# Peptides against a protein of PDB entry 1Y74: the designs that were tried, part 15

Target 1, 57 residues: chain A of PDB entry 1Y74
Amino acid sequence: LGLERDVSRAVELLERLQRSGELPPQKLQALQRVLQSRFCSAIREVYEQLYDTLDIT

## One batch from the design tools (peptide; aimed at target 1 V7 L13 L23 L35)

Design b2_p21_6_s4 (made by RFdiffusion4, then SolubleMPNN; from b2_p21_6, 15 letters changed)
Fold by OpenDDE base, seed 5:
Structure b2_p21_6_s4 (fold): chain B 57 residues (1-57), chain A 21 residues (1-21)
Amino acid sequence: as target 1 above (57 residues)
Amino acid sequence: REELERQFREAEAIVEELLRL
C-alpha cells in the first residue's frame, strides 16, 4: 500500500513548509509529530491489514 | 484506550487549527 510512502511524503512537505516560514512552524511540527507517532503507525498497520480483506473504494 | 483517545483528540485539534490558517 502507498500509505507509508504518502505519510513519509507528507512529513517531507511539512519539513519544507517549516523552513519556508509561511506558516506557524510550531503547528506544522505538531502535525509532523502526530504523523510520526506510534498512534498513527498503529492506525496505519490496522488499515493495511484490513485493506486486503475489505474492498475500499 | 484513554491514551489513544487523547492522542486522537490532540491530532484532530492540530489539523482543525491548520485548516483555519
Scores: peptide ipSAE 0.028, ipTM 0.531, DockQ to the pose 0.048
OpenDDE base, seeds 1, 2, 3, 4: peptide ipSAE 0.026, 0.028, 0.027, 0.027; ipTM 0.509, 0.514, 0.520, 0.521

Design b2_p21_7_s1 (made by RFdiffusion4, then SolubleMPNN; its pose is not in this set)
Fold by OpenDDE base, seed 4:
Structure b2_p21_7_s1 (fold): chain B 57 residues (1-57), chain A 21 residues (1-21)
Amino acid sequence: as target 1 above (57 residues)
Amino acid sequence: DLRRQYEELLALARKLEELLA
């Protein structure tokens, strides 16, 4: 779904930004950890169940 | 490139906020 895709893309961007070395990596890494956490995954799963048939792109 | 990637990240953050509002 759109939410899963957007979260995945956000993680990809965070990884690229960290690899660039032009920004302090700590906060970027922290945000990436949040997006990849079990807590965030659980929230996303519930959201995707509720909005499975809706256009959330 | 850096600016573009950061701006896309910000746009995604806004989208996620709108979806969860």
Scores: peptide ipSAE 0.339, ipTM 0.829, DockQ to the pose 0.617
OpenDDE base, seeds 1, 2, 3, 5: peptide ipSAE 0.335, 0.335, 0.330, 0.337; ipTM 0.828, 0.828, 0.827, 0.829

Design b2_p21_7_s2 (made by RFdiffusion4, then SolubleMPNN; its pose is not in this set)
Fold by OpenDDE base, seed 1:
Structure b2_p21_7_s2 (fold): chain B 57 residues (1-57), chain A 21 residues (1-21)
Amino acid sequence: as target 1 above (57 residues)
Amino acid sequence: SLEAEYAEVEALFERFQELLA
C-alpha cells in the first residue's frame, strides 16, 4: 500500500538528511524512530485493514 | 539536493496528515 511505501521513503530521506550533517540531527533521528516504531507499524496495520475492508487501493 | 529531499519529506508528511484526518 501507499502508506508503507511512503513511510519507507520518508525514512530513507531522513537518513540522507542526517548523513548530510547540514541539519541538526536530533529531531530527524527522533522522527525516524517514530516512523520505525511499533506505533507506526500498528497504524499501517489499521490502514491496511481499512483499505482491505473497503476494497480501496 | 538537500532542499529537494527536505521538500519531499514535507510532501510525504502532508500526505500522512491527509490520511489521518
Scores: peptide ipSAE 0.132, ipTM 0.692, DockQ to the pose 0.597
OpenDDE base, seeds 2, 3, 4, 5: peptide ipSAE 0.131, 0.129, 0.131, 0.069; ipTM 0.689, 0.690, 0.691, 0.629

Design b2_p21_7_s3 (made by RFdiffusion4, then SolubleMPNN; its pose is not in this set)
Fold by OpenDDE base, seed 5:
Structure b2_p21_7_s3 (fold): chain B 57 residues (1-57), chain A 21 residues (1-21)
Amino acid sequence: as target 1 above (57 residues)
Amino acid sequence: SLEQEYQELLRLFEEFQKLLE
């Protein structure tokens, strides 16, 4: 789904930013961990279920 | 918990918004 792709892209961008040193790497890593957390996984699961039932554009 | 992680996400988002000002 689009949400999973968007999250994956966000993580990719965060990893690049961490390597560049333009922003505090510790906070970038923390944000990355949140995006890869069980919370986001649960949200994606709910989204997928709703997407299967509703016509979400 | 999921709620705690959600709040952390929001907090970090807000912090990054400030950093990028």
Scores: peptide ipSAE 0.065, ipTM 0.607, DockQ to the pose 0.082
OpenDDE base, seeds 1, 2, 3, 4: peptide ipSAE 0.041, 0.041, 0.038, 0.063; ipTM 0.538, 0.536, 0.536, 0.609

Design b2_p21_7_s4 (made by RFdiffusion4, then SolubleMPNN; its pose is not in this set)
Fold by OpenDDE base, seed 2:
Structure b2_p21_7_s4 (fold): chain B 57 residues (1-57), chain A 21 residues (1-21)
Amino acid sequence: as target 1 above (57 residues)
Amino acid sequence: ELERLYQEVLELAERIARLLA
């Protein structure tokens, strides 16, 4: 949903920023790692399940 | 353009953080 879309978009942009080479990659990589972590994935799944259960669109 | 992309990342990160908090 919204969270999933935001995470996906953020990762996409972070990868583009890293490829540009114009910024130090360390902080960008760190944020990407957090967003792609199992923890964030699990939380996203919980949100999706809540929205499904409550029939929220 | 790079600045624009960076700002968009910041905005997305803030929105994500609000949901996770």
Scores: peptide ipSAE 0.366, ipTM 0.839, DockQ to the pose 0.748
OpenDDE base, seeds 1, 3, 4, 5: peptide ipSAE 0.360, 0.363, 0.363, 0.365; ipTM 0.837, 0.838, 0.838, 0.839

Design b2_p21_8 (made by RFdiffusion4)
Pose (drawn by RFdiffusion4):
Structure b2_p21_8 (pose): chain A 57 residues (1-57), chain P 21 residues (1-21)
Amino acid sequence: as target 1 above (57 residues)
Amino acid sequence: AAEEALEEAEEALEAAERVLE
């Protein structure tokens, strides 16, 4: 689906901006936790697992 | 450079909103 690429990209993109430290890192750190959080991991696995399910069903 | 950083941040927000939806 691209979620792993988009999310993982967003994670590193948020860290990238964090490394520069130009804009409010607070909200950006929040996103990183949101996408890296184990919770969004299970949900992410769903989007991937769901696409496979479509190929099965 | 700040404008680019803002665009990158907006893209990251859009990606997060899509995952939350």

Design b2_p21_8_s1 (made by RFdiffusion4, then SolubleMPNN; from b2_p21_8, 14 letters changed)
Fold by OpenDDE base, seed 2:
Formats: sequence, C-alpha cells, structure tokens
Structure b2_p21_8_s1 (fold): chain B 57 residues (1-57), chain A 21 residues (1-21)
Amino acid sequence: as target 1 above (57 residues)
Amino acid sequence: RRAELERLFQEAEEVVQRLLE
C-alpha cells in the first residue's frame, strides 16, 4: 500500500488548488487540515495494518 | 486551466474516499 504517499500527494494537490484561487479555497483548506491531522494519520495506520495483516494486496 | 484544476481536485477526492472506506 502506498497510502501515505497518496495522502501526501493529495495534500500537495490541495495546496496548489488553494494558491490558484479558481476553486473555493476555504473548503480546500479544511480538507487539507483533515488530511494533516493526527486523527487522519492514525486512521491511515490502522487501515494499512489491517491490509498487511490480511495479506490482501 | 479550470478543467485541469478540477481534475486535480477529483484525484484528491479519490484518495480521501479510500481513507473513509
């Protein structure tokens, strides 16, 4: 699983979208905050551990 | 330009959906 990489990519994309000003920046910033939260990191770890344990690739 | 940004947003949304499922 490359979930950590995917989350990092999503954050990068959201930052670029915010700087462009062509989409609602407040909603994008809120989503970025969620993705960078300790809560989201914990959920990601649980997700990755479950798939590793079940060996479902 | 706007269509490109919309595509990037869709890509980010797909990642978020995987985290919530």
Scores: peptide ipSAE 0.068, ipTM 0.585, DockQ to the pose 0.751
OpenDDE base, seeds 1, 3, 4, 5: peptide ipSAE 0.061, 0.062, 0.065, 0.045; ipTM 0.584, 0.587, 0.588, 0.570

Design b2_p21_8_s3 (made by RFdiffusion4, then SolubleMPNN; from b2_p21_8, 15 letters changed)
Fold by OpenDDE base, seed 4:
Structure b2_p21_8_s3 (fold): chain B 57 residues (1-57), chain A 21 residues (1-21)
Amino acid sequence: as target 1 above (57 residues)
Amino acid sequence: RRRELEEQFREAERVVQELLE
């Protein structure tokens, strides 16, 4: 499953966008906080468990 | 542990609401 890698890549891209100053950083930082939360990690773990159980291709 | 998860859930809800404003 690539979901952990894809979340890590999304966080990296959000950090780059915040540093560029092209977009208001507050909403980008809020989204980054959501993606790094224990809540989002728990949802990811449930998704990974369901994916492994259902053998979704 | 349950109280900590409930607090983290409520914090995530606040941050999601701020994003949707």
Scores: peptide ipSAE 0.048, ipTM 0.548, DockQ to the pose 0.034
OpenDDE base, seeds 1, 2, 3, 5: peptide ipSAE 0.043, 0.046, 0.043, 0.045; ipTM 0.537, 0.547, 0.550, 0.546

Design b2_p21_8_s4 (made by RFdiffusion4, then SolubleMPNN; from b2_p21_8, 15 letters changed)
Fold by OpenDDE base, seed 5:
Structure b2_p21_8_s4 (fold): chain B 57 residues (1-57), chain A 21 residues (1-21)
Amino acid sequence: as target 1 above (57 residues)
Amino acid sequence: RREELERQFQEAERVVQLLLE
């Protein structure tokens, strides 16, 4: 599953947007914290295990 | 470990709510 890569890319884009100053950095930083949270990682791991088991395309 | 994950969930929910405001 590419989900880890997609999350990593989303974080990279959020960091770029925070540096550009084009958008309020607080909401972007908050979203980045959610994506990098241990909770988000645990949900990703559960999703990956379920995907591998259920073969949900 | 479960209680800390539950705390992080509640923190993430608060942050998601602030993003939707």
Scores: peptide ipSAE 0.051, ipTM 0.546, DockQ to the pose 0.038
OpenDDE base, seeds 1, 2, 3, 4: peptide ipSAE 0.047, 0.045, 0.050, 0.045; ipTM 0.542, 0.543, 0.545, 0.543

## One batch from the design tools (peptide; aimed at target 1 V7 S20 L23 L28)

Design b2_p22_1_s1 (made by RFdiffusion4, then SolubleMPNN; its pose is not in this set)
Fold by OpenDDE base, seed 4:
Structure b2_p22_1_s1 (fold): chain B 57 residues (1-57), chain A 22 residues (1-22)
Amino acid sequence: as target 1 above (57 residues)
Amino acid sequence: SELQQEYEELLALYQRLQELLR
């Protein structure tokens, strides 16, 4: 799903940006935590189930 | 730079996520 792919890619980019050491990591880490939070995962699950049920690509 | 491109891609992803979650 687009949401799942975009979240996964966003997390990957945030990790790369943090590893670069060229940016203050605090806000990047905070955003990564939000994207990997239980709440965000629950939303992804809801979207996945809706898309599966409604046969949306 | 690569860092700038990664940051800009992140911004684009943010915008797409906003659209998906609206």
Scores: peptide ipSAE 0.172, ipTM 0.751, DockQ to the pose 0.698
OpenDDE base, seeds 1, 2, 3, 5: peptide ipSAE 0.170, 0.169, 0.169, 0.172; ipTM 0.750, 0.749, 0.748, 0.751

Design b2_p22_1_s2 (made by RFdiffusion4, then SolubleMPNN; its pose is not in this set)
Fold by OpenDDE base, seed 5:
Structure b2_p22_1_s2 (fold): chain B 57 residues (1-57), chain A 22 residues (1-22)
Amino acid sequence: as target 1 above (57 residues)
Amino acid sequence: SELEREYQELLALYQRLLELLS
């Protein structure tokens, strides 16, 4: 699932960028919160159901 | 640098996510 995979990778990158200490973490953390929000989870669920229904790999 | 590559990948992911939403 492209959306789920992209969100997961984005969160991973945001965590790494925050730990680097080379960038201000506040905006990165805010974006991470959005990507891990209930809204994004709901969208991921919709896509997951679509892929399951249409048997998309 | 590694930091730059990671940031650029994040930007690419952002663009793909926008395409899915729009």
Scores: peptide ipSAE 0.198, ipTM 0.766, DockQ to the pose 0.731
OpenDDE base, seeds 1, 2, 3, 4: peptide ipSAE 0.197, 0.197, 0.196, 0.197; ipTM 0.767, 0.766, 0.765, 0.766

Design b2_p22_1_s3 (made by RFdiffusion4, then SolubleMPNN; its pose is not in this set)
Fold by OpenDDE base, seed 5:
Structure b2_p22_1_s3 (fold): chain B 57 residues (1-57), chain A 22 residues (1-22)
Amino acid sequence: as target 1 above (57 residues)
Amino acid sequence: SELEREYQELLALYEELQRLLQ
C-alpha cells in the first residue's frame, strides 16, 4: 500500500511549489491542508482496510 | 453530508491546481 507514500510525496511537491512562488500559494496551501487533514487520514484508513479485506493486488 | 462536502472541497482544490499548472 503506497497511498500514504503518495500523499506524502504530493504534500512535498506542494510545499516546493509554494516556495517557488511561481503559483499563487493560497490554493496550494489549502490543498496541502486537506491532504494532511483528519478527513484524508480517515479515508486512507478505510481504504487500506478494504484493500486488505478484498485482497486487491 | 460533511464527508461529501469535504470531498467536494478536495476535488475543487485539485481542479484549481490543474488549472494553475496549465
Scores: peptide ipSAE 0.039, ipTM 0.540, DockQ to the pose 0.051
OpenDDE base, seeds 1, 2, 3, 4: peptide ipSAE 0.029, 0.023, 0.027, 0.039; ipTM 0.484, 0.458, 0.460, 0.536

Design b2_p22_1_s4 (made by RFdiffusion4, then SolubleMPNN; its pose is not in this set)
Fold by OpenDDE base, seed 2:
Structure b2_p22_1_s4 (fold): chain B 57 residues (1-57), chain A 22 residues (1-22)
Amino acid sequence: as target 1 above (57 residues)
Amino acid sequence: SRLREEYERLLELYRRLLELLR
């Protein structure tokens, strides 16, 4: 779904920013950990369940 | 700028989900 793809792209962009050194990596790494956490996955699961019934995109 | 836009889009989707669950 769109949310899963958006999360994946966000993680990819964070990894690129960390490699570029344009920004301090600490907050970027923390954000990446949140996006790859079970918390984020749980929210995505609920999103996917509701997607079949409601259009929330 | 692209990262911010993608992150804000993600947050918007999460906000909509939370609104439906309230």
Scores: peptide ipSAE 0.051, ipTM 0.535, DockQ to the pose 0.166
OpenDDE base, seeds 1, 3, 4, 5: peptide ipSAE 0.051, 0.045, 0.046, 0.046; ipTM 0.534, 0.527, 0.531, 0.532

Design b2_p22_2_s1 (made by RFdiffusion4, then SolubleMPNN; its pose is not in this set)
Fold by OpenDDE base, seed 1:
Structure b2_p22_2_s1 (fold): chain B 57 residues (1-57), chain A 22 residues (1-22)
Amino acid sequence: as target 1 above (57 residues)
Amino acid sequence: DELRREYAELLRLMEEILELFA
């Protein structure tokens, strides 16, 4: 899924940006937590099921 | 420059992610 790939890449970037130490880490860390939350996982699962059901790419 | 590129990519990705939820 595009969503899964985008979220995964976003998390990678957030981790890299935090390690750089050039940006305040708190908000980056908060965003990472949101992207790795159960809410985001649940949404990804719903999307995946819809794509499977509708036979989209 | 690398930091800016990474941050820019992050912003693009977040825009795409949020677009799917909207």
Scores: peptide ipSAE 0.461, ipTM 0.868, DockQ to the pose 0.701
OpenDDE base, seeds 2, 3, 4, 5: peptide ipSAE 0.458, 0.458, 0.456, 0.458; ipTM 0.867, 0.866, 0.866, 0.867

Design b2_p22_2_s2 (made by RFdiffusion4, then SolubleMPNN; its pose is not in this set)
Fold by OpenDDE base, seed 3:
Structure b2_p22_2_s2 (fold): chain B 57 residues (1-57), chain A 22 residues (1-22)
Amino acid sequence: as target 1 above (57 residues)
Amino acid sequence: EELRREYEELLRLMEEILRLFE
């Protein structure tokens, strides 16, 4: 699903950017925590259900 | 250059994610 893929890729990029050491990690880490939160997972689940219902690929 | 491309990709993805809440 688009949202799941985008969130997963965004988390991957956040981890890479944090590992570079060239950027202040605090804001990147905070954003990663939001994207990996139960809230974000619940929103993703709602969208997954909508895609399943609407049969949108 | 790589770091900039990764950061720009992250920004585009975040804009796409945030549009779902508008």
Scores: peptide ipSAE 0.428, ipTM 0.861, DockQ to the pose 0.696
OpenDDE base, seeds 1, 2, 4, 5: peptide ipSAE 0.426, 0.422, 0.423, 0.426; ipTM 0.861, 0.859, 0.859, 0.860

Design b2_p22_2_s3 (made by RFdiffusion4, then SolubleMPNN; its pose is not in this set)
Fold by OpenDDE base, seed 1:
Structure b2_p22_2_s3 (fold): chain B 57 residues (1-57), chain A 22 residues (1-22)
Amino acid sequence: as target 1 above (57 residues)
Amino acid sequence: SRLRREYEELLRLYEEILELFE
């Protein structure tokens, strides 16, 4: 779904921004950890189940 | 300029993700 794609792209960008070295990595790493957390995975699962229930293609 | 574009895209994605939690 769109959420999974957006999270994946956000993580990709965070990794690229960290590797650039032009920005302090601490806050970028913190955000990446949140987006890759089990909490976010659980939220994505809930949204996916809702979309399945509503038969959204 | 590439860094700016990547940062701006990240901001847009961040806002889109946050909208799901509002």
Scores: peptide ipSAE 0.263, ipTM 0.801, DockQ to the pose 0.694
OpenDDE base, seeds 2, 3, 4, 5: peptide ipSAE 0.256, 0.249, 0.258, 0.249; ipTM 0.798, 0.794, 0.796, 0.792

Design b2_p22_2_s4 (made by RFdiffusion4, then SolubleMPNN; its pose is not in this set)
Fold by OpenDDE base, seed 5:
Parts: C-alpha cells; structure tokens; sequence
Structure b2_p22_2_s4 (fold): chain B 57 residues (1-57), chain A 22 residues (1-22)
C-alpha cells in the first residue's frame, strides 16, 4: 500500500540526508525512529488490513 | 540542490503520511 511505500522512501531519504553531514542529524534521526516505531507499524498494519492488502515490512 | 530536493521530497512524504491523521 501507499503508506508502506511512503514510509520506506521517507526512511531512505532520512538516511541519505544524515549521511550527507550537511544537516543536523538529531532531528532526522528522531523522525526516522518514529517512522520505524511500533506505533507507525501498527498504523500501517491497520491501514493495509482495511484495504485487504498485506505487505507489511 | 540535490540535498534540497531530497529534503523537499521528505516533506511531501510526511504530508502524505500525516494525511491519515486528518
């Protein structure tokens, strides 16, 4: 589903932005933690179940 | 410019993700 893809891409970008060293890493890392949290996974799971599409990573 | 584009894409993704809560 779109949410899973968006979260995955967001995490990828966060990792790239952190590696650049041009931005303060702390807030980027914090956001990455939120997106990879159990909370975010739970929301994604519910959303995917509603649409009967399960591709949870 | 690349860094800016990546940051802007991230912001757009976050807006879409947060749409679920609106």
Amino acid sequence: as target 1 above (57 residues)
Amino acid sequence: DELRREYEELLALMERILELFR
Scores: peptide ipSAE 0.566, ipTM 0.898, DockQ to the pose 0.632
OpenDDE base, seeds 1, 2, 3, 4: peptide ipSAE 0.562, 0.562, 0.564, 0.566; ipTM 0.897, 0.898, 0.898, 0.898

Design b2_p22_3_s1 (made by RFdiffusion4, then SolubleMPNN; its pose is not in this set)
Fold by OpenDDE base, seed 5:
Structure b2_p22_3_s1 (fold): chain B 57 residues (1-57), chain A 22 residues (1-22)
Amino acid sequence: as target 1 above (57 residues)
Amino acid sequence: DELRREYEEVLALMEEILRLFE
């Protein structure tokens, strides 16, 4: 499953965007925290369990 | 600009997944 990879890539990109200063950092930091949260991990687990019945990617 | 574009592509996928849990 590519979801873990995609979340990891999103976090990496958010870190780079924050350092570039092209966007307001506070909203980017908030999104980064959500993506790294236990909540997001729980969602990923549910997604993986339902993967065979869902059409997302 | 390219970095932002890549971010937006990944973000769009994440948003689609999250909508399933609303």
Scores: peptide ipSAE 0.040, ipTM 0.496, DockQ to the pose 0.384
OpenDDE base, seeds 1, 2, 3, 4: peptide ipSAE 0.038, 0.037, 0.036, 0.038; ipTM 0.483, 0.483, 0.483, 0.486

Design b2_p22_3_s3 (made by RFdiffusion4, then SolubleMPNN; its pose is not in this set)
Fold by OpenDDE base, seed 5:
Structure b2_p22_3_s3 (fold): chain B 57 residues (1-57), chain A 22 residues (1-22)
Amino acid sequence: as target 1 above (57 residues)
Amino acid sequence: DELRRLYEEVLRLGEEILELFE
């Protein structure tokens, strides 16, 4: 669903920001880890089950 | 400028995700 796609896009952009070296990476890395965490994955699964007919994009 | 655009896009995506839990 849109949530999975948005999370994947956010991670991609965070990786690009980190590679640039223009920003301190710590907070960007922390956000990336949260988005890729088991907790976030579990929440996405629940969301997708409840809202499988919705388009959030 | 590219970094600013990327940062702003991340913030927009974050806001969209956060709104799911409001």
Scores: peptide ipSAE 0.098, ipTM 0.630, DockQ to the pose 0.537
OpenDDE base, seeds 1, 2, 3, 4: peptide ipSAE 0.096, 0.096, 0.096, 0.097; ipTM 0.631, 0.629, 0.632, 0.632

Design b2_p22_4_s1 (made by RFdiffusion4, then SolubleMPNN; failed a check: too like the target's own chain; its pose is not in this set)
Amino acid sequence: SRFLEELERLLRELEEMLRRVE

Design b2_p22_4_s3 (made by RFdiffusion4, then SolubleMPNN; its pose is not in this set)
Fold by OpenDDE base, seed 1:
Structure b2_p22_4_s3 (fold): chain B 57 residues (1-57), chain A 22 residues (1-22)
Amino acid sequence: as target 1 above (57 residues)
Amino acid sequence: LPLLEELRALLRELEEMERRVR
């Protein structure tokens, strides 16, 4: 499915964008916190289980 | 796969932002 990989890639991009200094870091950091949250991990897990069980696209 | 498609759309936006700041 690739959700975990895509979340990890999003976090990597956000970290590099923050380090560039070209953008205000606060909103980027807030988005990173959401993607690394226990809530996001739980939603990902439920979504992957539903996909595996129901073959939803 | 709406959630996956939206996440991939966000990834594309972030990649475009990275290309603009480099």
Scores: peptide ipSAE 0.500, ipTM 0.874, DockQ to the pose 0.729; fails the geometry check
OpenDDE base, seeds 2, 3, 4, 5: peptide ipSAE 0.499, 0.500, 0.494, 0.499; ipTM 0.874, 0.874, 0.873, 0.874; seeds 2, 3, 4, 5 fail the geometry check

Design b2_p22_5_s1 (made by RFdiffusion4, then SolubleMPNN; its pose is not in this set)
Fold by OpenDDE base, seed 5:
Structure b2_p22_5_s1 (fold): chain B 57 residues (1-57), chain A 22 residues (1-22)
Amino acid sequence: as target 1 above (57 residues)
Amino acid sequence: SELEEEYQRLLALMEEIQRLFS
């Protein structure tokens, strides 16, 4: 789903930014942890459930 | 709640990243 792809892409970009050393890694890691958290997983699950029953385009 | 706390962290970190790229 679109939301899952967007989150995955964001995590990928954060990992690249961390490796480059361009930015302080601590906050980038914190954001990555949030995006990979149970919170975001729950949001994706709700999104997927609603997508099955509603046209959310 | 835990979910609310994570949401607030997400918003704050996104805003901070935006400032870093400005």
Scores: peptide ipSAE 0.039, ipTM 0.546, DockQ to the pose 0.053
OpenDDE base, seeds 1, 2, 3, 4: peptide ipSAE 0.033, 0.033, 0.033, 0.033; ipTM 0.510, 0.508, 0.509, 0.509

Design b2_p22_5_s2 (made by RFdiffusion4, then SolubleMPNN; failed a check: too like the target's own chain; its pose is not in this set)
Amino acid sequence: SELEREYQELLELMQRILELFE

Design b2_p22_5_s3 (made by RFdiffusion4, then SolubleMPNN; failed a check: too like the target's own chain; its pose is not in this set)
Amino acid sequence: SELREEYERLLELYQRILELFA

Design b2_p22_5_s4 (made by RFdiffusion4, then SolubleMPNN; its pose is not in this set)
Fold by OpenDDE base, seed 4:
Structure b2_p22_5_s4 (fold): chain B 57 residues (1-57), chain A 22 residues (1-22)
Amino acid sequence: as target 1 above (57 residues)
Amino acid sequence: DELRREYERLLRLFQEILELFA
């Protein structure tokens, strides 16, 4: 598993990309907001529960 | 470039996870 860790890492990378200036920051910021949203955390929780129940992979 | 590649890898992972619900 480790979805929470992966989300946290994705946010960290987005922040670094924003500071680097390689890409326009607006879309990166929007994605960061989504990843840190209550919606994303709720989806993660459901995923983890289903993963435990279904034993995926 | 390395940060971008790792970010893209994680995006693919999240896409695969979302596909489990589709």
Scores: peptide ipSAE 0.061, ipTM 0.552, DockQ to the pose 0.377
OpenDDE base, seeds 1, 2, 3, 5: peptide ipSAE 0.058, 0.060, 0.060, 0.059; ipTM 0.548, 0.549, 0.549, 0.550

Design b2_p22_6 (made by RFdiffusion4)
Pose (drawn by RFdiffusion4):
Structure b2_p22_6 (pose): chain A 57 residues (1-57), chain P 22 residues (1-22)
Amino acid sequence: as target 1 above (57 residues)
Amino acid sequence: AAIEEALAEAEEAAAEAEEARA
């Protein structure tokens, strides 16, 4: 689906901006935790697993 | 939906950072 690429891109993108430290890193750090969080991992696995399920069903 | 919003916010924040650097 691209979520792994988009989310992992967003994680690093948030870290990238964090490295620069130009804009409010607080909200950006929050996103990183939201996408890196184990919780969004299981949900992410759903989107991938779901696409496969479509190929099965 | 929350992940989509979080990605959209990350994209907007990156665009704003690029404009600020320009």

Design b2_p22_6_s1 (made by RFdiffusion4, then SolubleMPNN; from b2_p22_6, 11 letters changed)
Fold by OpenDDE base, seed 4:
Structure b2_p22_6_s1 (fold): chain B 57 residues (1-57), chain A 22 residues (1-22)
Amino acid sequence: as target 1 above (57 residues)
Amino acid sequence: DLILQALREVEELARRHEELRA
């Protein structure tokens, strides 16, 4: 299960998008903060539990 | 516009979740 790694990759990509200047940075920063929040960690935990239980491939 | 809307929606969802825990 690479979800934690994928979230980390998403954060990295958001940082690159912020530097590209194609989008206003504030909302990208907000999403980055969400992905690093307690909320996202809780959702990730639920997903991991469901993945383990249902063997989603 | 769609991506910006999605970002706002995710932000709002996270905000609501925190408010429900407070």
Scores: peptide ipSAE 0.045, ipTM 0.531, DockQ to the pose 0.038
OpenDDE base, seeds 1, 2, 3, 5: peptide ipSAE 0.036, 0.036, 0.035, 0.036; ipTM 0.525, 0.531, 0.527, 0.525

Design b2_p22_6_s3 (made by RFdiffusion4, then SolubleMPNN; from b2_p22_6, 14 letters changed)
Fold by OpenDDE base, seed 5:
Structure b2_p22_6_s3 (fold): chain B 57 residues (1-57), chain A 22 residues (1-22)
Amino acid sequence: as target 1 above (57 residues)
Amino acid sequence: SLILRALEEVRELEERARELRE
């Protein structure tokens, strides 16, 4: 499990999309903020621990 | 005690969520 890496990659792609202007940036920016929020980080951390305990896959 | 550990993680999630909402 590498959620932190995947989230970082997702944020990177969102930033590129915002700069390209191909899509309205509002929702992209909102999603980016969610992914980088303290709330999301806390949930991810707990989820990763749970994943290590239970092979959810 | 995998079930107990899983329950512990769920409780931790709930606690973190409450703390961040305040």
Scores: peptide ipSAE 0.041, ipTM 0.497, DockQ to the pose 0.024
OpenDDE base, seeds 1, 2, 3, 4: peptide ipSAE 0.021, 0.020, 0.021, 0.020; ipTM 0.466, 0.432, 0.459, 0.463

Design b2_p22_6_s4 (made by RFdiffusion4, then SolubleMPNN; from b2_p22_6, 11 letters changed)
Fold by OpenDDE base, seed 1:
Structure b2_p22_6_s4 (fold): chain B 57 residues (1-57), chain A 22 residues (1-22)
Amino acid sequence: as target 1 above (57 residues)
Amino acid sequence: SLIERALREVEELARRHEELRR
């Protein structure tokens, strides 16, 4: 399960997009804040635990 | 838009979660 890595990569890409100026930065920053939130991390952790417990393939 | 609504909903859920944790 690579969810933590994928979220980290998504945040990195959002930072690059903000610096490029190709898109309005405010919405990108809002999405970045959501992905870095304690809520998102808590949901990710629960999902990863369930994935391991239920042996989801 | 659907994306803007989804973002607002997630932001509100994150805010509520932080308020409940304090």
Scores: peptide ipSAE 0.035, ipTM 0.534, DockQ to the pose 0.034
OpenDDE base, seeds 2, 3, 4, 5: peptide ipSAE 0.023, 0.034, 0.034, 0.030; ipTM 0.493, 0.537, 0.530, 0.531

